Peptides against a protein of PDB entry 3QIS. Designs and how they scored, part 84

Target 1, 334 residues: chain A of PDB entry 3QIS
Amino acid sequence: PSLELSRREFVFENVKFRQLQKEKFQISNNGQVPCHFSFIPKLNDSQYCKPWLRAEPFEGYLEPNETVDISLDVYVSKDSVTILNSGEDKIEDILVLHLDRGKDYFLTISGNYLPSCFGTSLEALCRMKRPIREVPVTKLIDLEEDSFLEKEKSLLQMVPLDEGASERPLQVPKEIWLLVDHLFKYACHQEDLFQTPGMQEELQQIIDCLDTSIPETIPGSNHSVAEALLIFLEALPEPVICYELYQRCLDSAYDPRICRQVISQLPRCHRNVFRYLMAFLRELLKFSEYNSVNANMIATLFTSLLLRPPPNLMARQTPSDRQRAIQFLLGFLL

## One batch from the design tools (peptide; made by RFdiffusion4, then SolubleMPNN)

Design b2_p13_5_s1 (from b2_p13_5, 6 letters changed)
Fold by OpenDDE base, seed 2:
Structure b2_p13_5_s1 (fold): chain B 334 residues (1-334), chain A 13 residues (1-13)
Amino acid sequence: as target 1 above (334 residues)
Amino acid sequence: MRTAEELLEEATS
């Protein structure tokens, strides 16, 4: 069997978080026999492609002189965004298109990723006074390394951050501040806030806006801005409540005094973000007659975002654990 | 009306 490929080199320029890109190519059976094609893993790989890449179809049959279109889809989800932001992974891959009883065809995937504040750590973002797209990639790596070291120090000792005036971290990420400021100014009376989904196009505009600028106003509907806040919290590599405190939050869920003590053990940036979000949400709840928001809805929604089970416990979360997690947040909303 | 700045001050105090 033999195939002809219309293209073997693919370049995905300016890949962004949650923005689907597609490149198409044709494969044609230029042989005299039917053939089965499939994308196969390389030696030592478990998958035929990286998590941000997909081929559609990834397998199929071709009769002699038959042609099929294959779509190469690049999509950076919350599961790939962090490793791409750090440069640990890149928009580079090699696909092996295998032909049964035939030869392999290699496809080269290349491109560039544009870093996002989504999927970046709270610690790193607190050190970024400018939009992430203005920060040199080399400095992003340094900021992530420094952020890890400062998180570890903050967990071991409340060492005062050296008050070198130019290098003082923000109290919260500017992106969180901008989202909350907008929602507080414009969305307190928004009917069905956090209940109505945003528009995907508006979400992309909001993400791009936060990655590239410090806007006076965030574009899009209040629903899109609200959903962008949820997406931001979901995409955090470390949740607002650090994984190390997850079990202690569950154990303390019915003791408001212990709950506050647990939150006090968070790294400074995480603690500030948590308290800031809780303060905002308590204000939002004062407008429940207008926005239809209640404490149980908010606690249920934000629990999965703020108080995520660590990866090793995710598969073992009980309904009781979920209820305790909700109760933990309720103690800050009421 | 409270501001986001006032909420941040409350949160960081």
Scores: peptide ipSAE 0.368, ipTM 0.916, DockQ to the pose 0.868
Fold by OpenDDE base, seed 1:
Structure b2_p13_5_s1 (fold): chain B 334 residues (1-334), chain A 13 residues (1-13)
Amino acid sequence: as target 1 above (334 residues)
Amino acid sequence: MRTAEELLEEATS
């Protein structure tokens, strides 16, 4: 069997978080026999491609002289955004198109990723006084490393080294401040807030706006701004309530005093963000007659975002654990 | 009406 490929090199320029890009190519059976093609893992890989890449179709049959279009889809989800922001991963891959009883055909994927404040740690964002797209990639790496070390020191209750020469970090990420400020100013009376989905185009505009600027006003509908806050919280590499405190939150869920004590043990940035969000949500609940928002809905929604089970426990989350997690948040909303 | 700044001050106090 033999294939002809219309293209073997693919470049995905300016890849962004949640922005789908597609490149297409054709494969043709220029042989005399039917052939089966498939994308196969490289040696030591579990998957035929990186998590941000997909081929469609990834397998199929071709009759002699048949041609099929294959789409290469690049999409950076919450699962890939953090490693791309840090430069741990890149928009580079090699696909192996295998022909049964035939040859392997190599496809080269390349491109560039544009960093996002989405999927960046709260600690790093607290050190970013400028939009992430204005920050040199080398400095992003340094900020992440420094943020990790500060988180560890905070958890160890080590005395902050003297506030000497480093600029004081923000109390909360400017991106969270901007989202919450907008929602507080303009969305408190918005019917079905956090219940109606935003527009995908508006979400992309909001993300791009936060990545590239410090806007006076966030673009898009209140629903899109509200959903952007949810996406931001979901995309955090470490949830607002750190994984280390997850079980303690569940164990304390029915004791408001212990719940507050657990939150006090969060790293400064995480603690500030948590308290800020809870303060905002309590204010939003005062407008329940207008926005149709209630404490149970908010607690249920934000629990999955703020109080995520550690990756090792995700598969073991019980309905009881979920209810405890909801109850934990309810103690801050009521 | 409270401001986002007042909420932040409350959160960080």
Scores: peptide ipSAE 0.384, ipTM 0.922, DockQ to the pose 0.858
Fold by OpenDDE base, seed 3:
Order: structure tokens, then C-alpha cells, then sequence
Structure b2_p13_5_s1 (fold): chain B 334 residues (1-334), chain A 13 residues (1-13)
């Protein structure tokens, strides 16, 4: 069997978080026999492609002289955004299109990724006084390394870093401040806030806005700005409540005093973000007659974002653990 | 009406 491929080199320019890109090519059976094709893993890989890439279809049959269109889809989710932001991974891959009882065809995937404040650590964002797209990639790497070291120092020693006034980290990421400030100014009376989904186009505009600027006003509806906050919190490489405190939050869920002590042990930026979000959400609850927001709804929604189980426990989260996690947050909303 | 700055001050105190 043999195939003819219309293209073997694919370039995905300006790949962004949550923005789907597609490149298409054709494969044709130029042989005299039916053939089965599939994308196969390389010798050292478990998957035929990186997590941000897929082929559709990834397998199929072709009769003699049949042609099929294959879509190569690039999509950076929360699962790939952090490693792309740090430059640990890149928009580069090699696909192996295997022909049963035939030969392999190699496809080259290349491109560039544009960093996002989404999927960047709270620690790095607190050091980032400018939009992420203004920060040199080399400095992004340094900021992530420094962020790790400062997180460790903050866990060991509650000593304020005696950093010079110019290098002093922000109390919270500017992106969180902008989202919360907007929602607080404009969305307190928004009916069905956090219950109505945003518009996908507006979400992309909000992400691009936060990545490239410090706006006076965030574009889009209050629903889109609210959902952008949820997406931001979900995309964090480490949740606002650090994984190391997860079990202690569950264990303390019915003791408000211990809950506050657990939160006091968070790294400074995580603690500030948590308290800031809780203060904001308590203000929204005062407008429940207008926005239909209640403590149980908010606690349920934000628990999955703020208090995520560590990856090793994620598959084992019981209904009791979920209820304890919700109860933990309720103690800060009521 | 409180401000986002006042919420941040409360959160960081």
C-alpha cells in the first residue's frame, strides 16, 4: 500500500491559550489495494502527539483512489498552558502516519506560542508588573524559578522579603485585581452572575486583553468577565489553596478557627488572593436579591477551583471530601 | 460602597 500526502509540514503561528487552530491536509490512496492508516506513537512516546495537538481522523481506511481530509487541531487547554508559558514545551511535534503493511510518513509540526497570564503561577504573576506579553521569555523562566524559591521560603519563614521597593511583589496578581475590580464595580447587580455562561469570543478577548494590556475596563459582558475569573482560577498550575494544605482544609472544615489558621499558612500571594476572593464573594452575597448568588452555590462553584485535590488524590475524591471542601469555603462566605 | 482597594486592604491586613 502507498499514500500521497498533500502536505507534510505544518506551521501554527501565534498559538494562544484556549484558541483552536486547524490545519488540513489530504491523504490519497495512490496504490492498488485498500489501506488502513493510523497515527502512531514514536518509540519513546505513549501518545501519537503532544497533549495540545490532535489529528481528526487519527485512523481510517482508504479504498484505491480514495482521498480523506485530515485536520490537525492545536488547542492549548489548562493541561498544556503552564508548560508552554514556561517554555518547557514548545509548539513542535513530529507525527508518524503509519500505513498498515506499508511505510511511515512523517509530519512536522512547528509554530510559536504566545504566553498567557492564564496558567502562570500566582507567585510569578505577583512579580509581573507589566502584561505577560511585554515580558521577555527569558525573564518568564527566571520569574518561575524565583517564584518556586520564594514559595518555599514563604512556607518555611513568614518573614517579609526585604526586597527593594522597585522589586517588591504585588499583593495579588494584577489580572485578578482587574477581574475582581470589574465584577465589583459592574456585576454586583448582575442577574444570574456565575450561573450564566460567557460568550466564547468575549472570553478570548478578555484573555488577550489581560495578556497584552492593563485595561481601565475589561471588555465583554459581566457573565464573560465572571467566567474569565473562573477560567483563570482553574488554569492556575497550583490552586489558590496549595495542594499541600488540601487535606488540612478537609480536616478543619467544621472548625472555623482552624480553617483560618490553615489559610494563614499559605504562601503570601496565595493567602492574599484567597482572602481577596472571599472578601469579594461576601460582598456579592449582599446583593443576592439582584444577582441570585447564594453562599451554597458560590461555595460549590469555587471549591472545585480553589481547593483542588492533589493529582495523586484526584481520582479518589469521595462525596464526603467534596462536602468537607464546600464546608471549608462556606466558613469564609458566611 | 466599598472599593476593590478596600477589599484588598482587608485581605492583606
Amino acid sequence: as target 1 above (334 residues)
Amino acid sequence: MRTAEELLEEATS
Scores: peptide ipSAE 0.362, ipTM 0.915, DockQ to the pose 0.859
Fold by OpenDDE base, seed 5:
Structure b2_p13_5_s1 (fold): chain B 334 residues (1-334), chain A 13 residues (1-13)
Amino acid sequence: as target 1 above (334 residues)
Amino acid sequence: MRTAEELLEEATS
């Protein structure tokens, strides 16, 4: 069996979080026998491609002189955004197109990624006084490493940071401040807030706006700004309530005093963001007659974002654990 | 009306 490929090199320029890019190529059976093709893993890989890449179709049959179009889809989700922001991973891959009883064909994938404040840690964002696209990639790596070390020191209740040399971090990320300020000013009376989805085009504009500027006003509808806040919280590499405190939140869910003590043990940036979001959501609940927002809806929605199970426990979350997690959050909304 | 700044002051106190 033999194939002809119209292209073998693919370049994806300016890849962004949640922005789909597609490149297409054709394969043709230039042999005299039917052939089966498939994308196969490399020797040390479990998958035929990186998580941000997909081939469609990934397998198929071709009769003699038959042709098929294959789409290569690049999409950076919450699962790949953090490792691309840090430069730990890159927009580079090699695909192996295998022909049954034939040869392998190699495809080269390359490109560049544009960093996002989405999928960046709260600790790193509190150190960023400028939009992430203005920060050199080398400095992003340093800020993430420094942020990890400060989080560990904060959890260990170690000695106060030496007052001298490092710029004082923000109390909360500027991106969270901008989203909450907009929603507080314009969305308190918005009917079906957090229930109506945003527009995908407006969500992309909001993400690009927060990555590149410090706007006076966020573009898009109140629904799109509200969904952008949810996407931001979902994309955090570590949730607003750190994984280390997850079980303690569930164990304390019916004691409001212990719940407040657990929150007091969060790193400063995480604690500030949690309290700021709870203060905002309590203000929205005062306008429930206008915005149709209630405490049970908000607790159910935000619990999955703010109080995520650790990755090792995610597959084992029980309905009882979910109910305790909701009850924990309700104690801050009521 | 409260402001986002007032909510931040309450959250960080």
Scores: peptide ipSAE 0.382, ipTM 0.921, DockQ to the pose 0.866

Design b2_p13_5_s2 (from b2_p13_5, 7 letters changed)
Fold by OpenDDE base, seed 2:
Structure b2_p13_5_s2 (fold): chain B 334 residues (1-334), chain A 13 residues (1-13)
Amino acid sequence: as target 1 above (334 residues)
Amino acid sequence: MRTSEELLAEATA
């Protein structure tokens, strides 16, 4: 069997978080026998491609002189955004198109990723006074490393960060400030806030806006801005309530005093973000007559984002654990 | 009317 490929080199320029890119190529059976093709893992890989890449179709049959279009889809989800932001992973891959009883055809995937404030740590973002796209990638790496070390010191030593570092970190990420300030100004009377989905195009505009600028006004509907806040919280590599405190939050869920004590043990940036979000949400609940928002809805929605189970416990989360997590958050909303 | 700055100040105090 033999294949002809219309293209073997693919370049995905300016790949962004949640922005789908597609490149298509044709494969043709230029042989005289039917052939089965498939994308196969390389020797040390479990998957035929990186998590941000997909081939469609990834396998198929071709009769002699038959042609098929294959789409290479690049999509950076919450699962890939952090490792791409840090430069741990890159928009580079090699696909192996295997022909049964035939040759392997290598496809080269290359490109560049544009960093996002989505999927960046709260610690790093608190050190970024400018939009992430203005920050050199080398400095992003340093900021993540420094942020990790500072988180660890804050958790272990209970020592306030020595204010002597040449630039004080922000109290909260500017991106969280911008989202919450916008919602507070314009969305408190928005009917069905956090219940109506945003528009995908508006979400992309909001992400691009936050990555590239410090806007006076966030573009899009209040629903899109509200959903962008949810996406931001979901994409955090470490949730607003750090994984280390997850079980203690559940254990304290019915003791408001212990709940506040647990939150006080968060790293400064995480604690500030948590308290700021809770303050905002309590204000939003005062407008429940207008926005149809209630404490149970908000607690249910935000608990899954703010109080995520550690990856090792995710598969074991009971209905009781979820109820405790909701109860924990309710103690800050009521 | 409260501002987001006031909420942030309350949260970070």
Scores: peptide ipSAE 0.596, ipTM 0.960, DockQ to the pose 0.871
Fold by OpenDDE base, seed 5:
Parts: structure tokens; C-alpha cells; sequence
Structure b2_p13_5_s2 (fold): chain B 334 residues (1-334), chain A 13 residues (1-13)
């Protein structure tokens, strides 16, 4: 069996968080026998491609002189955004198109990724006074490493931050400030806030706006701005309540005094973001007659975002653990 | 009416 491929090299320029790109190519059976094709893993890989890439179809049969279109889809989700922002991973892959009892055909995937404030740590964002697209990639790596070291030092209650001439971190990320300030100004009376989905085009405009500028006003509907806040919190590599405190939050869920003590042990930026979000949500709940928002709905929604189980415990979350996590957040909303 | 700046000041105190 033999195949002819219309193209073997693919370049995906300016790949962005949540923006789908597609490239297509054709495969043709130029042989005299039916053939089966499939994309196969390389010798050391569990998957035929990286998590941000997909082929459609990934397998099939071709009759003699038959042609099929294959789509290569590039999509950066919350699961790939952090490693692409840090430069740990890149828009580079090699696909192996296997022909049963035939040859292997290699496809080269390349391109560039544009960093996002979505999927960047709270610590790194507190050190970024400018939009992330204005920050050199080399400096992003340094900011993430420094941010990790400062998080660890803050958790250990060690040495006062030496008064060295480094620019003081922001109290909260400018992106969180912009989203919450907009919602507080314009969305407190919005019917069905956090219940109605945003528009996908407006969400992309909001993400691009926050990555490239410091706007006076965020574009899009209140629903799109509200969903952008949820997407931001979901995409955080470390949730607003750090994984190290997850079990203590569950254990304290019915003691409001212990809950406040647990929050006081968060790294400064995480603690500030948590308290700022809780202050905003308590103000939003005062307008429940207008926005149809209640404490149980908000606690249920934000619990999955703010108080995530550690990766090693994700598969083991019980209904009781989920109820304790909701109860923990309710103690800050009421 | 409270401002977002007042909420941030309360949160960071």
C-alpha cells in the first residue's frame, strides 16, 4: 500500500489561549489495494500528539484512488496554557501517519505561542505592572521562578521581604482588578449574572484586551465579563486557595473562626485576591432582588474554581467533601 | 456607594 500527501509541513502562527486554529491536508490512495491509515504514538509517547493538537479523522480506510481530508486542530485549553506561557512546552510536534503493512509518513508541526495572563500564576501577575504581551519571554520565566520561591518563603513564615530595590508587587493582579471593578460598576443589577453564558467572540476580545492593554473599560456584555472572570480563575495553575490548604478548609468548614485562620495562612497575593473576591460577592448579594444571585448558587459556582482538590485527590472527591467546600465559602458570603 | 478601591483596601488591610 502507498499514500500521497498534499502537505507534510504545518505552521500555526500566533497561537492564543482558547483560539481554535485549523489546517487541512489531503491523503490519497495511489496504490491498487485498499489501505488502513492511523496516527500512532512515537516510541516514548502515550499519545499520537501533544494535548493542544488533534487530527480529525485520526484513522480510516481508503479504497484505491480514494482521497480524504484530514483536519489538524490546534487548541490551547486550561490544561496546556501554563506550560506554553512558561515556555516549558512549545508549538512543535511530529505526527506519525502509519499505513498498515506500509510506510510511516512524518508530519512536522511548528509555530509560535502568544503568552496569556490566563494560566499565569497570581504571584507572577502581581509582579507584572504591564500587559503580559509587553513582557519579554525570558523575563516571564524569571518572574515565575521568583514567584514560586516567594510563595514558599511566605508559606514558611520566614524572613521579612528584604527591602531590596525590587519593584513592590501589586496587591492583586491588575487583570483581577479590571474584571472585578468592571463587574462592580456595571453588573450589580444585571439579571442572571453568572447564570447566563457570555459570547465566545466577546470572551476572545476580553482575553486579548487583558493580554495586550490596560483598558479604561473592558469590552463586551456583563455576562461575557463575568464568564471571563470564571475562565481566569479556572485557568490558574494554582487555585486562589492553594492546594496545601485544601484539606484544612474542608476540616474547618463548620467553624468560621478556624476558616478565617486558614485564609490568613495563604500567600499574600492569594489572600488578597480571595478577600477581594469575597468582598465583591458580598456586595453583589445585596442586589439579589435585581440580579437573581443567591449565596448558595455563588458558593456552588465559585467553590469549584477557588477550592480545587489537589491533582492527586481529584478522582476521590466525595459528595461530602464537595458539601464541606461549599460550606467553607458560604461562611465568607453570609 | 462603596467603590472597588474601598473593597480592595478592606481586603488588603
Amino acid sequence: as target 1 above (334 residues)
Amino acid sequence: MRTSEELLAEATA
Scores: peptide ipSAE 0.597, ipTM 0.961, DockQ to the pose 0.883
Fold by OpenDDE base, seed 1:
Structure b2_p13_5_s2 (fold): chain B 334 residues (1-334), chain A 13 residues (1-13)
Amino acid sequence: as target 1 above (334 residues)
Amino acid sequence: MRTSEELLAEATA
């Protein structure tokens, strides 16, 4: 069997977080026999492609002289955004289109990723006084490394932050400030806030706005700005409540005094973000008559974002653990 | 009316 491919090289320029890109090509059975095609893993790979890439269809049958269109879909989710932001991964892959009893056909995927404040650590963002798209990629790596080291030092209670030579970190990421300040100014009376989904186009505009500028006003509806905050919190590589404290939060869930002590042990940026979000949400709850927001809804929503189980425990989360996690947050909302 | 700056000040105190 043999195939003819209309294209073998694909370039995905300016790939962004949550922005789908598609490239298409045709395969044709130019042989005299039916053939089965499939995308197969390379040697030592578990998957035929990287997590941000998909082929559709990824397998199929072709009769002689039959043609099929294959879509190559590039989509950077929360699962790929962090590794692409750091440059640990890149928009590069090789797909192996296997023909049963035939040849392998190699497809080259290339392109560039545009970094996002979404999926960047709170520590790095607190050090980032300019939009992420203004920051050289080399400095992003340095900021992540330095942020990791400062997180570790802060957890170890070792060295006082040398107040000296480096520009003082922000108290919270400017992106969180912008989102929360906008919601506080304009969305406190918004009916069904955090319950109505935003518009996908507006979400992309908000992401692009935060990645490229420091706006006076965030574009889009209050629902889109609210959802952008949720997406931001979801995309964090380390949740606002660090994984190391997860179990202690559950264990303390019914003791508000211990809950506050657990939060006090967070790294400074995480602690500030947590307290700032809780302060905002408590203010938002004062407008419940207008926005239909209640403490149980907010606690349930934000628990999955702020208090995530460590990856090794995700599969073991019980309904009891989830209820404890909700109860933990309720102690900061009431 | 409270400001977001006041909420941040409370959070970071």
Scores: peptide ipSAE 0.604, ipTM 0.961, DockQ to the pose 0.861
Fold by OpenDDE base, seed 3:
Structure b2_p13_5_s2 (fold): chain B 334 residues (1-334), chain A 13 residues (1-13)
Amino acid sequence: as target 1 above (334 residues)
Amino acid sequence: MRTSEELLAEATA
């Protein structure tokens, strides 16, 4: 069996978080026998492609002289955004299109990724006074390394932040400030806030706006701005409540005094973001007659974002653990 | 009306 491929080199320019890109090519059976094709893993890989790439269809059957269109879909989710932001991964891959009882065909995937404030650590973002797209990639790497070191120092209660040499970090990421300030100014009376989904086009505009600028006003509806905050919190490489404190939050869920003590042990940036979000949400709850927001709904929604189980425990989260996690947040909303 | 700056100040105190 043999195939003819219309293209073997694919370039995905300006790949962004949550923005689907598609490149198409044709494969044709130029042989005299039916053939089965499939994308196969390389020798050391478990998957035929990187997590941000997909082929559709990834396998199929072709009669003689039959042609099929294959879509190569590039989509950066929350699962790939952090490693692409750090430059640990890149928009580069090699696909192996295998022909049963035939030869392999290699496809080259290349491109560039545009960094996002979504999927960047709270610590790094607190050090970024400018939009992430204005920060040189080399400096992004340094900021993530410095952020890790400062997190570790904060957890170890070691030496006071040497206030002298580096620009003082922001109290919270400017992106969190912008989102929360917008919602606080314009969305307190918004009916069904956090219950009505945003528009996908508006979400992309908000993400692009936060990545490229410091806007006076965030574009889009209040629902889109609210959902952008949820997406931001979900995309964090480490949740606002650090994984190290997850179990202690569950254990303390019915003791508001212990809950506050647990939060006081968060790294400075995480603690500030948590307290700021809780302060905002308590103010939002005062407008419940207008926005239909209640403490149980908010606690349920934000628990999955702020108090995520560590990856090793995620598959073991019981309904009781979820209820304790919700109760933990309720103690800050009431 | 409280400001977001006041909420941030309260949160970071």
Scores: peptide ipSAE 0.578, ipTM 0.958, DockQ to the pose 0.862

